# Designs tried in a protein design run: peptides against a protein of PDB entry 8HF1. Part 50

Target 1, 320 residues: chain A of PDB entry 8HF1
Amino acid sequence: NVMLYATKPTEVMVSFPHQEQVLTVTRLISAEIEKFYVSLDLMNIGVQPIRRSKSLQCLRDPSKKSFVKQLFNDFLYQMKEYGIYAASIAIISLIVEFDIKRRQAETLSVKLMHRTALTLCEKIRHLLVQKLQDMTYDDDDDNVNTEEVIMNFSTPKVQRFLMSLKVSFADKDPKDICCLVFVERRYTCKCIYGLLLNYIQSTPELRNVLTPQFMVGRNNISPDFESVLERKWQKSAIQQFRDGNANLMICSSVLEEGIDVQACNHVFILDPVKTFNMYVQSKGRARTTEAKFVLFTADKEREKTIQQIYQYRKAHNDIA

## One batch from the design tools (peptide; aimed at target 1 M151)

Design b2_p21_5_s1 (made by RFdiffusion4, then SolubleMPNN; from b2_p21_5, 11 letters changed)
Fold by OpenDDE base, seed 4:
Structure b2_p21_5_s1 (fold): chain B 320 residues (1-320), chain A 21 residues (1-21)
Amino acid sequence: as target 1 above (320 residues)
Amino acid sequence: RKKLEEELKKFKETGYEIIPD
């Protein structure tokens, strides 16, 4: 019986200033989405054929409008929580999804709905990219993917996260790194992954050190409806992380479902820890010697966050 | 660039808080 003494990770809090980035562009984008919702509600797309799979009936808006609104609401959340740089990546994911849905449309009315959503996404993309370019000093360097642009157009939370990666991993051997990054929303995994790819490429100290991957949560929709591609991709991403071909994994609640991943030396919680289960499961991945469990909190919520962690520690010790 | 280096230096000094036991 090798009692693997679960070395308790060092719990670290990183505070960030609560800056409401009052960018005119974010207000304009929000207003354009709101106008689109009014137009979307007026669209008569008819009764959609109820696909016979009983299990999906409850989550499928027969109008398919709820899915469109969900994607834009998730985009608005990402723009608010992670900044306009992350939003410029997030909008591309919406464009891809709506183009797939447009091509798969069974009716002209549904096709038109997705076309209108795409037109809005392209307008939003243009507004975001233009704003990212406004801070590039050289009119000739269309490269909005610099460390400076990423940092300036990220929220204070994301800035502190990126700085934490740079401090933690600069000039380290990639083999000595096993990092998890937890986010609340599945769509954030891909957005933060894209941001990290660009940041790592723009940051010489990280370029050959960090190899990110992401894992999207299983849809609460029956695993039968996950695309064969998504399941293959998830298996590949997990395998790359197990094999050490990726050393940073962005994940949502997927790891709560008992996905066997190796013991990690860093666990970053990018979004607030809302549940005791999330605390225990995410912290339980930081099992190496000198493992760090890093939380991000707004300065105004610092004390509340500390008290919540003490409550979770107490509850965890009472069960252990 | 210099601003980012100064911000990173400040962050190394003050950005990490160990949550006491």
Scores: peptide ipSAE 0.483, ipTM 0.932, DockQ to the pose 0.787
OpenDDE base, seeds 1, 2, 3, 5: peptide ipSAE 0.478, 0.475, 0.467, 0.479; ipTM 0.931, 0.930, 0.927, 0.932

Design b2_p21_5_s2 (made by RFdiffusion4, then SolubleMPNN; from b2_p21_5, 9 letters changed)
Fold by OpenDDE base, seed 2:
Structure b2_p21_5_s2 (fold): chain B 320 residues (1-320), chain A 21 residues (1-21)
Amino acid sequence: as target 1 above (320 residues)
Amino acid sequence: REEREKELEEFKETGYELIPE
């Protein structure tokens, strides 16, 4: 009976100050989005014909307005939770999506709606980039991707996460690193991936150490609408992580779908642990010797976070 | 830069809190 001493990961917490980035630019952006919602509600886009092949999408959002609002609400959430720098990356994803929807529009009214949304996204992008450039002496757009700009325009949570990466992985052998980063939302995976690419490239101690990838869970709502490109990208990202060509993987709810990833030495939970299943599944990936399971919490929520982890530990021990 | 370096050194010492068993 080899007692598999399942080496329990060291559970650690990183606290961050609750600072709302009260910038004039974020208020302006929020006001422009709210003004756009009023305009969007007044837009008559007509009844879209329910084509049988698209019936499920047409049944959920026959006006396509709720999807537009969802993307901007997700952007606003991301700007609040991760900061202006992350928002400058997130807005590009909206631009791409609205341009695709504009080109695929079956009616002139729907085409105009997506064009108006796209115009707003370009305005938001300009406001964000201009604000990032205010910290740079050079008018070159590439100068906004410095460690200093990334840190200054990120939320305290993201700052502590980046510091945690620097402290944990500076000048280490890439082969000794297997890191998972869990986030709540699918769009956050892409945004944090883009942020990490720029941060790692601007940080000499990490440039040749960390190679990030991301993975998004299957959308249970419409698996048939996952682009062939997204499915190919997910398979490639998983394979790169398995082969050790990538050593940091950003994940959302992907582990719930039975995606087999290797045992990791670091697991970061960037967003709050909302479910027992997420706790068990994410912690269960930290299985190497000296593995760390890192939680991020606001200082004001520290005690609640600790109590929640104790409840999850108890529940896990009662099932095991 | 100096403030960020100081913040990083302070974080190396105190940034990780062990969650007790």
Scores: peptide ipSAE 0.472, ipTM 0.937, DockQ to the pose 0.753
OpenDDE base, seeds 1, 3, 4, 5: peptide ipSAE 0.470, 0.459, 0.468, 0.468; ipTM 0.936, 0.934, 0.936, 0.936

Design b2_p21_5_s3 (made by RFdiffusion4, then SolubleMPNN; from b2_p21_5, 11 letters changed)
Fold by OpenDDE base, seed 2:
Structure b2_p21_5_s3 (fold): chain B 320 residues (1-320), chain A 21 residues (1-21)
Amino acid sequence: as target 1 above (320 residues)
Amino acid sequence: RKKREEELKEFEKTGYILIPD
């Protein structure tokens, strides 16, 4: 009986300074979204026919206004947690979503609502891109996708994450890398994926080393709202990761849904570990020899994070 | 650029904190 000593991953913490991104542009964007919410609340879109689709999801606000507010609230969260560079990518997802909803609008009033939201997203995108360009001194290289711009306009958490990738993977063989990155929110997966594509492309030491993909959990979106294209893309992304064509996978609550991914040598937890299940499932993927389980925490929350990990370790040992 | 290279070298040395058993 070869006891496969399940090598426990090395648990590591990376701390980052708590810096509030005090940018005039972020204040302007927040104020424009707040003004938009006031206008949205006053907007008469009429009584939407409750399409009795038998799915319990008909309990969504029949006004569709709650969904518009949810997308902007998720954007504001991403701008705060990941920075204005990540926000410049995140806003594109809102533009796509509101354009789809504008085209699918059954009434002129609903069409106008989504058009107004779309116009605001384009204004926000312009403000973000302009701010990213203001630091490019060279008139000729309008390329906001440099390592410098990405680092300067990312939060300390994202900066430390990117530094961790560079230190961990610079000039390594891509075959020796199997990396998971866990984030809390579905939309964060797409945002961090886009950021990583640009960062890797701008970082010579990583360009031929890391190939990122992303996965999003099914439970947060009705299968009815998940486009056939998104489902095909997710299946392709999972398959590329299984085949070793991608070596870094960004995922949210996907592992709680029993999606089987291979054993990895690196697991990064970019957002706070909020549940015991997330801790066990994510840590349980770091199963290779010398596997690392890396947590990101604000300096002020360092001790609280350590104590929470000790509680989870104890609870895991009591079940094992 | 030099400041970032120094920050990266410092991070390589001190950025990772082992969570003891």
Scores: peptide ipSAE 0.448, ipTM 0.933, DockQ to the pose 0.785
OpenDDE base, seeds 1, 3, 4, 5: peptide ipSAE 0.439, 0.417, 0.443, 0.446; ipTM 0.931, 0.926, 0.932, 0.933

Design b2_p21_5_s4 (made by RFdiffusion4, then SolubleMPNN; from b2_p21_5, 10 letters changed)
Fold by OpenDDE base, seed 4:
Structure b2_p21_5_s4 (fold): chain B 320 residues (1-320), chain A 21 residues (1-21)
Amino acid sequence: as target 1 above (320 residues)
Amino acid sequence: VKELQEKLEEFKKNGYELIPD
C-alpha cells in the first residue's frame, strides 16, 4: 500500500483591482443587445414542432428564443469578466452557432430570428475589432493579436492570469508542465482557449512552452444531445492532455465528474470557488511536488476569499 | 512594451500572496 502522500499544493492568491472598464463600446453593445431582446420578444415564431426525439433540450426551449438570449447573456458575462479582447473571440462562437441554427431552421420565422441575431453579432464584432484597432499605433498592422493589445483590452483578472502564466512557465520544458485552468462557464473554456492561443503566439517565451487545450462540461442534459463532434472533441482533448501533447487544459466543472487526468503541477482557478466540491476536486488535481493552487480574487473580496478557503480546508481535514 | 515589462516586474514581486496555513 503505497500511501501516495498527496503533497499538499501551495495555495496562492492573486488579487486584482475591481476596475469596471466602463468603455463606451461595452455600454453600446449592452444597449444593442437589450434592444434586440425587445425585438425578439415581439417576434412570433409560432409553436415549434416538438421533435419527438426524447431530448430534454427541446422541452427547455419550446420557443428557441431562450437559447438565443442565453448565448447573448453568456457573451455579456464574458465581456464583463474577461474584457473586450476575450469578447472579440466569444462573439465568433455566437456567429458560428447562429449560422448553424439559421441553416437548420425548419421555419422561415425561426430562420429570420437567427439571421437577426447573426446580424447583431456581426455589428458587435465590428465594434469590438474597431476598438482593438484604436490602440494599434501602426495603421498598417491590422494585427490586434499582439501581447500589448491582449493585455490592455483584458480585465485586471485576465491580465494577472496571463502574467501568472508568463512568470510560471517562461523558459520551462513543456514536459515539466501540467496545468489546469478552471472556469465556471462552459463557453468561457473556448473563449479563454482562443485568447491563450493568441497570447502564447504573441509571447516568444511561451510559444514552444505552452500547448493549450479545452474541455467543455458534459451537459447534464442527456448524453444523447452532445453532438457526436463535441464528444469526439472532448475525448481527443483529454487524450492529448494524457499523452502530453497538450500541457494546459482549460475546463469547467467537468473534472468533478471523474474525468481521469494526470496529476498537475499548476491549478489556476480563474473564477470564484463557489462550492466545497469544486475546491476539493480542483485542489485534488494539484498533486505533484511543488504543485501550486492559484486563486484569483478581487481586492474587495480578498478577506472573504481567505475565510472561505479556511472553511474549506477545515471541512476537508474533517473528512480526510 | 516598457509598461508591460514594468507591470510584469511588479507582478513578480507583489503579485502572489501565500494563503497562510
Scores: peptide ipSAE 0.496, ipTM 0.939, DockQ to the pose 0.775
OpenDDE base, seeds 1, 2, 3, 5: peptide ipSAE 0.493, 0.488, 0.486, 0.496; ipTM 0.939, 0.938, 0.937, 0.939

Design b2_p21_6 (made by RFdiffusion4)
Pose (drawn by RFdiffusion4):
Structure b2_p21_6 (pose): chain A 320 residues (1-320), chain P 21 residues (1-21)
Amino acid sequence: as target 1 above (320 residues)
Amino acid sequence: VEPIEEYPEMEKIKELEEKYE
């Protein structure tokens, strides 16, 4: 009876070769951000509330410097984890966030700090577009070139995930497919969403089948990439997925709990599994019959992750 | 406990990967 309304989806793996080498432009950007941090640390904005540790044992920077550093560190993480083009999208989210803070800002000193941060972010955007541009010698067709650069300017993890996404839904009806993708970090959702938008408008077979939509938790990141203060589109993303308007969901541990959704065909956990409860809930989200469940881990982490999953399964058996 | 298996269409993913090598 439970299997009537419940389903044990087939759980499969997608291993990918994990490498440690990085590109030189990554070193250059790291040096630029380090120079910016060193300069900003001494920004000496108008006196701010003292921010100490959770236990007050060690001091902390003012909340605003902490916010700027956090955003830059998130951008660097997106670049380290998902390739150059992931950073090319994520830098636009940083531009939008710094513009919004410039609007919300309430002092000349803080405003100046945010404006200079915007300037550096735009310089980084031009740097990213520069390395993306210095590969068009391969060919001139920007669509297939977008597909090729995405396949080449991405980590093996990103290549392998997008490869599995293409193969799983090559030419199926958009109506027939209902899938979710889970990622860990906040702005990674928006970054990877924009990457999927480019790839959907980069391949002929997937062009009219997949509809990517992303949503996150609180401290709601901006939904657009336009910096126009107001937008005309009003319909929400969750209501879209419930209404079938969107079929590809990019969320981060938000939809895993509570949020009712129609039974989904596929679930892709882009970032490695961490918590037993979240694993159970994410698997349960693939509530439809013949549901397919996908995981991505590094080759080096294969034994550890498989052993952890066995621990989980045995724990499920033990509890039962 | 059943073993963990790879995705069925992994050969297609490996062929697509080789195409971009």

Design b2_p21_6_s1 (made by RFdiffusion4, then SolubleMPNN; from b2_p21_6, 10 letters changed)
Fold by OpenDDE base, seed 5:
Structure b2_p21_6_s1 (fold): chain B 320 residues (1-320), chain A 21 residues (1-21)
Amino acid sequence: as target 1 above (320 residues)
Amino acid sequence: LPPIEEVPFSSEIDELLEKYK
C-alpha cells in the first residue's frame, strides 16, 4: 500500500517593507471622501419602502447610504494596500456601480445621491490619472500603462508580487502554468485583474505567457442582486481556466463556496490569511509535483504571520 | 528594486510544531 504522499508544496514567504505612502494626492482624495460623507449624512433620502425581498440587509440600512460608504471605504482600502495605480482601476468600478444604481433609482433623492457620488468618483479619477501622468516626460505619451508607471505607483507588496510573477513565469510555456492568486476582498479581484492585464501587456517576457482571469464569490448578502451577467461571467471564467485558455486565476474566498478548480502548481496569497478555511483551501490547490505556495508579508508582521500559519497547520494536522 | 528574496518557512513551522507538542 504505497500511500501516495501528496507532494507537499514548497512554502515560501516574500517580505516587503511597510511603507505608508503619504502622498499629497491620497490625502486630498481621503479628505474629499470625508467631506462627501458629511454631505451624505445630511441628505434626506426618505424612508425607502421596505421591499419584501427576503434579504435581511434591506432592513439594516433603508437609506442605501451605508452601501455608498462601503464602496468608498473599499476604494480607500485598495488605494492604501495596492497603491495609486491600482486605485485608478478601482475607481472605474465605482463609476460603473454608481451609474447602474443611478439608473435603477426609484426616487429623485436616491438618483441625486448616486449622481453626487459619481461626480466625486470622476474627480478622484482625474486626480489619480493626473498623478500617473506626472512621471511621463512625454506630454504626448498618454500611456500611463507602462511597466515603470505600474511599478512606481504600486505599494511595496504589489511591486514584490509583480516581480515574483516575472521571475517565476518569464519565457515559460503557458501550458506548464496553473496559477492561483488569492486576495481578501471581492473588489480587489477585479482591480488586480486590470492591473495584471496592463502589466502583462507592458512586460514582453509575460505577454504570451500569462492569460489572467478573475472570479468573485457570490454576494451572500444580496444573491438576488447579483446580475445574471456576473453569474454568467463567473461560469465562463472558471471554464476558461479549466480548459487552459486562462492559466492565472485571481480569486477571493470563492473556493469556500465549493467552486472546484484543478490542481495548481503556483498559489500566491497576496493578502493576509485571516481564516483557517482560506489557508486549507488555498494550500490544498497547490498539489501538483513541485507546487509552490507563496505568502506576502510586511517585514514587521513576519513573526505574527509565522505564528498564524503555525496555528493553522497545527489545527489541520489535528483533524487530518 | 532589490532582488526578491523568497525565504522557505516550512522548517520554522515544523520546529514550532515540535516545540509545542
Scores: peptide ipSAE 0.336, ipTM 0.858, DockQ to the pose 0.116
OpenDDE base, seeds 1, 2, 3, 4: peptide ipSAE 0.082, 0.053, 0.317, 0.180; ipTM 0.653, 0.736, 0.847, 0.771; seeds 2, 4 fail the geometry check

Design b2_p21_6_s2 (made by RFdiffusion4, then SolubleMPNN; from b2_p21_6, 11 letters changed)
Fold by OpenDDE base, seed 1:
Structure b2_p21_6_s2 (fold): chain B 320 residues (1-320), chain A 21 residues (1-21)
Amino acid sequence: as target 1 above (320 residues)
Amino acid sequence: LEEIKEEEFKEEIDELLKKYE
């Protein structure tokens, strides 16, 4: 019995200053969303037919208003946690979702609700893009996708993440890289993916080194509600990562869902590790001593994070 | 943006946990 000594990866903690981005634009956007919620609560959309599928337990709001609020709350979270550059990408996902829901609306009232939400998203997108353009001399939307703009309009967490990628992977052979990036929320995968595409394209040292993909976990929403497109994308992304056509994979909760991802030499945990299972499963993807397992923590949460990792290590050693 | 060296914000967790041993 070769005791496969599970070679413990090198565990690293990256600290970042807690900065509330007190931008006038973020306050304006938050106020516009709050005004929209007041308007949304006044909308009479009638009783929607309850689709009795037991798997649809999360769509228990027959009004569909809770889903609209959830998407905007997720956007506000991403704007706060990742910055206004990430928010400019995140809002596109809301635009796409509300346009789909508007087209699929069975009633005029529901169609109007999604149209109003979509109009607000377009306004928010314009406000964000305009703010990104304040650093560019050229009004061309493509000029906002520079390394400088991305860095300046990202939170300290995202800045440290991008710096860590640049330091870790600059001028390396793409074949020597197998990187996982874990995030908490499904929508964050797409947002960070779009941010990374633009950052890599604007960073010469990474342009031919990193090829990112993203994988969204199967929400506990029935496989029937995953768009055929999302399932195709997920399968394609996993296959590209397995074949080495992609060397960086952004994941949300994927390991809990039994998606088998190969062992990687780098694992980044961009969001706080909230559960023992998340710690063990994500760390279990870094299987060599040369592998790096990188955690990100705000300075204010540093001590709490260290204590939590100590408890997780202790609990893991008691089970092993 | 001063290029913050990775060494300025990166710590090994094993070193940080020595205080609990």
Scores: peptide ipSAE 0.354, ipTM 0.843, DockQ to the pose 0.042
OpenDDE base, seeds 2, 3, 4, 5: peptide ipSAE 0.334, 0.354, 0.350, 0.371; ipTM 0.889, 0.813, 0.813, 0.822; seeds 4, 5 fail the geometry check

Design b2_p21_6_s3 (made by RFdiffusion4, then SolubleMPNN; from b2_p21_6, 12 letters changed)
Fold by OpenDDE base, seed 1:
Structure b2_p21_6_s3 (fold): chain B 320 residues (1-320), chain A 21 residues (1-21)
Amino acid sequence: as target 1 above (320 residues)
Amino acid sequence: LPPIEEVPFQDEIDKLLAEYE
């Protein structure tokens, strides 16, 4: 029994300034969503037939209005936490979801509700893209995907994350890289994935070095809402990461669900560590020699983060 | 943008513990 002494990863903190993005466009978007919520609450969509789909989410909101609000609240969170550039990608996921729900609508009232939500998302997308274009001379959509635009329209957290990737992986052999990026929310995985694709494509030093993939946690509460396509995509993404065809994997809570991911040399925690299990499992993936475990924290939350990590380390040592 | 400073958690934990002693 070679107890491979799991070399404890080097645990580092990267701090970032807490900056509230007080942009006129962000305020306008928030106000349009609030107006939409007032309108949504006034919509009579009738009693929806309780289809006995085993999904607890369909059981919790017979009106389907809370799901619409959840998606917009998740978007508002992503816009606040990751910035306008990330929000321009995040809104596409809402457009896709509301278009699916519009097509699947069993009643005209529900169809109209999802159509109204979709129209709002299209307006929000236009406002975001227009704001990104304010820095570009050319009207071409491809010009908004530059390193400069990505950096300028990202939050300090995302800026520090992208800089950390560039410093850590510039001009390295892609075979020597096995990186995990942990985020809290499933929709954040897609958003940060899209952001990373554009950033890597715009950054010569990372081109052909980083090949990102993402996986979202299985919605244990509603396996019926996971499209067969999403499940196939997750399996493919995991397999590509295992085969070394992808060397950076963005994850939300996936390790808590018992998905076996290989040992990595880099683990980034982009969002706050909320649970002991998340800490132990994410850290437990940084198992290679010289493995690095990187946490991002706002300067104002620095002390609280250090205290929380200390408590998690203590609790982990008491169980080991 | 300023350079990224990576601070080891152990060093920061040790500082916090020293402030409580």
Scores: peptide ipSAE 0.352, ipTM 0.843, DockQ to the pose 0.122
OpenDDE base, seeds 2, 3, 4, 5: peptide ipSAE 0.346, 0.264, 0.293, 0.287; ipTM 0.839, 0.807, 0.853, 0.818

Design b2_p21_6_s4 (made by RFdiffusion4, then SolubleMPNN; from b2_p21_6, 13 letters changed)
Fold by OpenDDE base, seed 1:
Structure b2_p21_6_s4 (fold): chain B 320 residues (1-320), chain A 21 residues (1-21)
Amino acid sequence: as target 1 above (320 residues)
Amino acid sequence: LPEIKEVEFKDEIDELLKKYE
């Protein structure tokens, strides 16, 4: 069994202060989303005809209101967990999704619901971009993508993640790098990918070193919503990573789907390890000599995280 | 069990952020 001879990766725990970004802009955005939820609950969108070919997700939410709330809740989570810079990228994914749903709307009421959601997303985007521009003298959108703006408007977790990348990969040969970054949520992959593109472009020591890609896990709940485009993009991203045309892959839940990824020398777990399976599968990708397995933990959760890692290590050694 | 290496990057981040203040 190839796993028995794999050098155990060096486990690294990066601690970060638990700071809630108490920005006025985040409070305003949260309040606007809450007002929107009240309005959304009052909207009469009618009973949608159950088409027999609708995914399990469409069967669970015939009104589509729960899906709209899910996207905004995912955005609020990303803004809290990754910061307002990451949120400025994450909101674009909501804009794209609601514009698609608005165009696909079979009724005027559903079209109006998605239009109202889209209008809120544009307002949120403007509030976020305006706040990022407070550090820039020029109204140029490119000036918000500096190392300075990214670092100042990222959470302590994301700051430590970016610093960990800089320290680990500055001025290295890109061929010597095979890095995985695991995140919990599908939309976080795109958000962190966009953040990394901008950070790498603004960081001379990384610009020609790191070439990121992302992989979105298959939504097992709605295979019909996996656009042919998303499947093609996933296959292309995997192939680029296998061919060495990309050396950093951001992924969510991809290992549960049996996607064969090569042995990596760095594995970053950006979100908390919630399950033994996630620990074993992600750590099992760090199989090269001198491989690093890097976890991020809030200082308040440090002891709990250490205990969980030791429990998982023990359980893994009892099975292996 | 091999020890977990702990890293904080506090000083490096604080120094980086101060360059932009």
Scores: peptide ipSAE 0.367, ipTM 0.864, DockQ to the pose 0.487
OpenDDE base, seeds 2, 3, 4, 5: peptide ipSAE 0.337, 0.242, 0.303, 0.153; ipTM 0.843, 0.791, 0.849, 0.784

Design b2_p21_7 (made by RFdiffusion4)
Pose (drawn by RFdiffusion4):
Structure b2_p21_7 (pose): chain A 320 residues (1-320), chain P 21 residues (1-21)
Amino acid sequence: as target 1 above (320 residues)
Amino acid sequence: EEAEEEYEEYLEKYEELLEEE
C-alpha cells in the first residue's frame, strides 16, 4: 500500500575524474582579490559596532567588511568549484548585489566602499569574458562554440553533470519530464541556473525541452540579471513548478523539506551528499514510479562516499 | 557509449588547455 503512493527510486551514481590543477588566470584573479582585501581591510569606514566571536574570545571585522569578504569568497568558491564560466555568471550576481547595497547604503563612506567593490567586480567580469573570448579561434558558430567552451572551460564535475543532463533528456517531451537538482551553496544556484540557461540556448536537442528555474531560502538573492529596480514578471518559481510552467528546478536544501511538489521524474544531487536525513528526504522527493536518482562525487571520494551510503542504507535497515 | 567517448575527448582538450598554461 505504501508503494502505491510511495516509491523506492533507482539510485545510481555518476563518477567523474577529479583533478587538482588550475589555470593561470585563476592565480591572477586570486592576486587581484588579495590586493583588494588588503586595501579594504584598512578602509576605516565610520566607526562601526564591535563584532566579536560567538563566544567573544576573538574579535571580528565589522559586519559590512564581513559581508563584502563573504560575497567575494563565495565568488571565488564558485570559480574554484564550477569553472570559469560559472564565475562569469556569478560575477553578474555580485554586480547586482553591490548595486542593491549602494541603493540601500546610508553613508558616503560605505557607499564609496560598495561602489569601488562594484568597480573591481566589473573588472573581474571583463577578465572572465576576456579568457572566454580567447578561444573563438576554434570556430565562429557561437552556439556550438558556447557548448564547446562550456565543455572545455568547466571542471570535470560540471562537464559530467551537464553531460548526464543532456543524455537523460535528449528529445523527450518537456511535459513528460519533471526533475530537481540540488546544490549546496546559495549563489551557486543562480550561477549554475544561468549556466544552464546558456546551455539550453546552446544546443538544438535540449532547446525546447528543459525549463530551468531556481529558488533559494531566506536572504532572497535577486531574481534577475538586469539591475532595473523593478521587474514586470510576478509569478513565483514554486508556483511555476507546481503549475508545470517550469520543469528543471535549481534549489539548495530548500525544497528538500516540507515544500509540496508533484512527483518528480529525476533528482540530481550536484553537490556531494552529507546528511542522512537530507539523503532520505531528497530520495523521497523522487516520489514517482520509475524515478531516477543521481549522485555526483569525485573519483578519490568514491570509496568513502560508497561506504557512507552503505552506512546510511544499513541505518535505514536498522531503524526499520 | 558515444556520449562517453565525447566526454573523454573533452577531458583531453581540457588537459591540453592546462598544459598550455

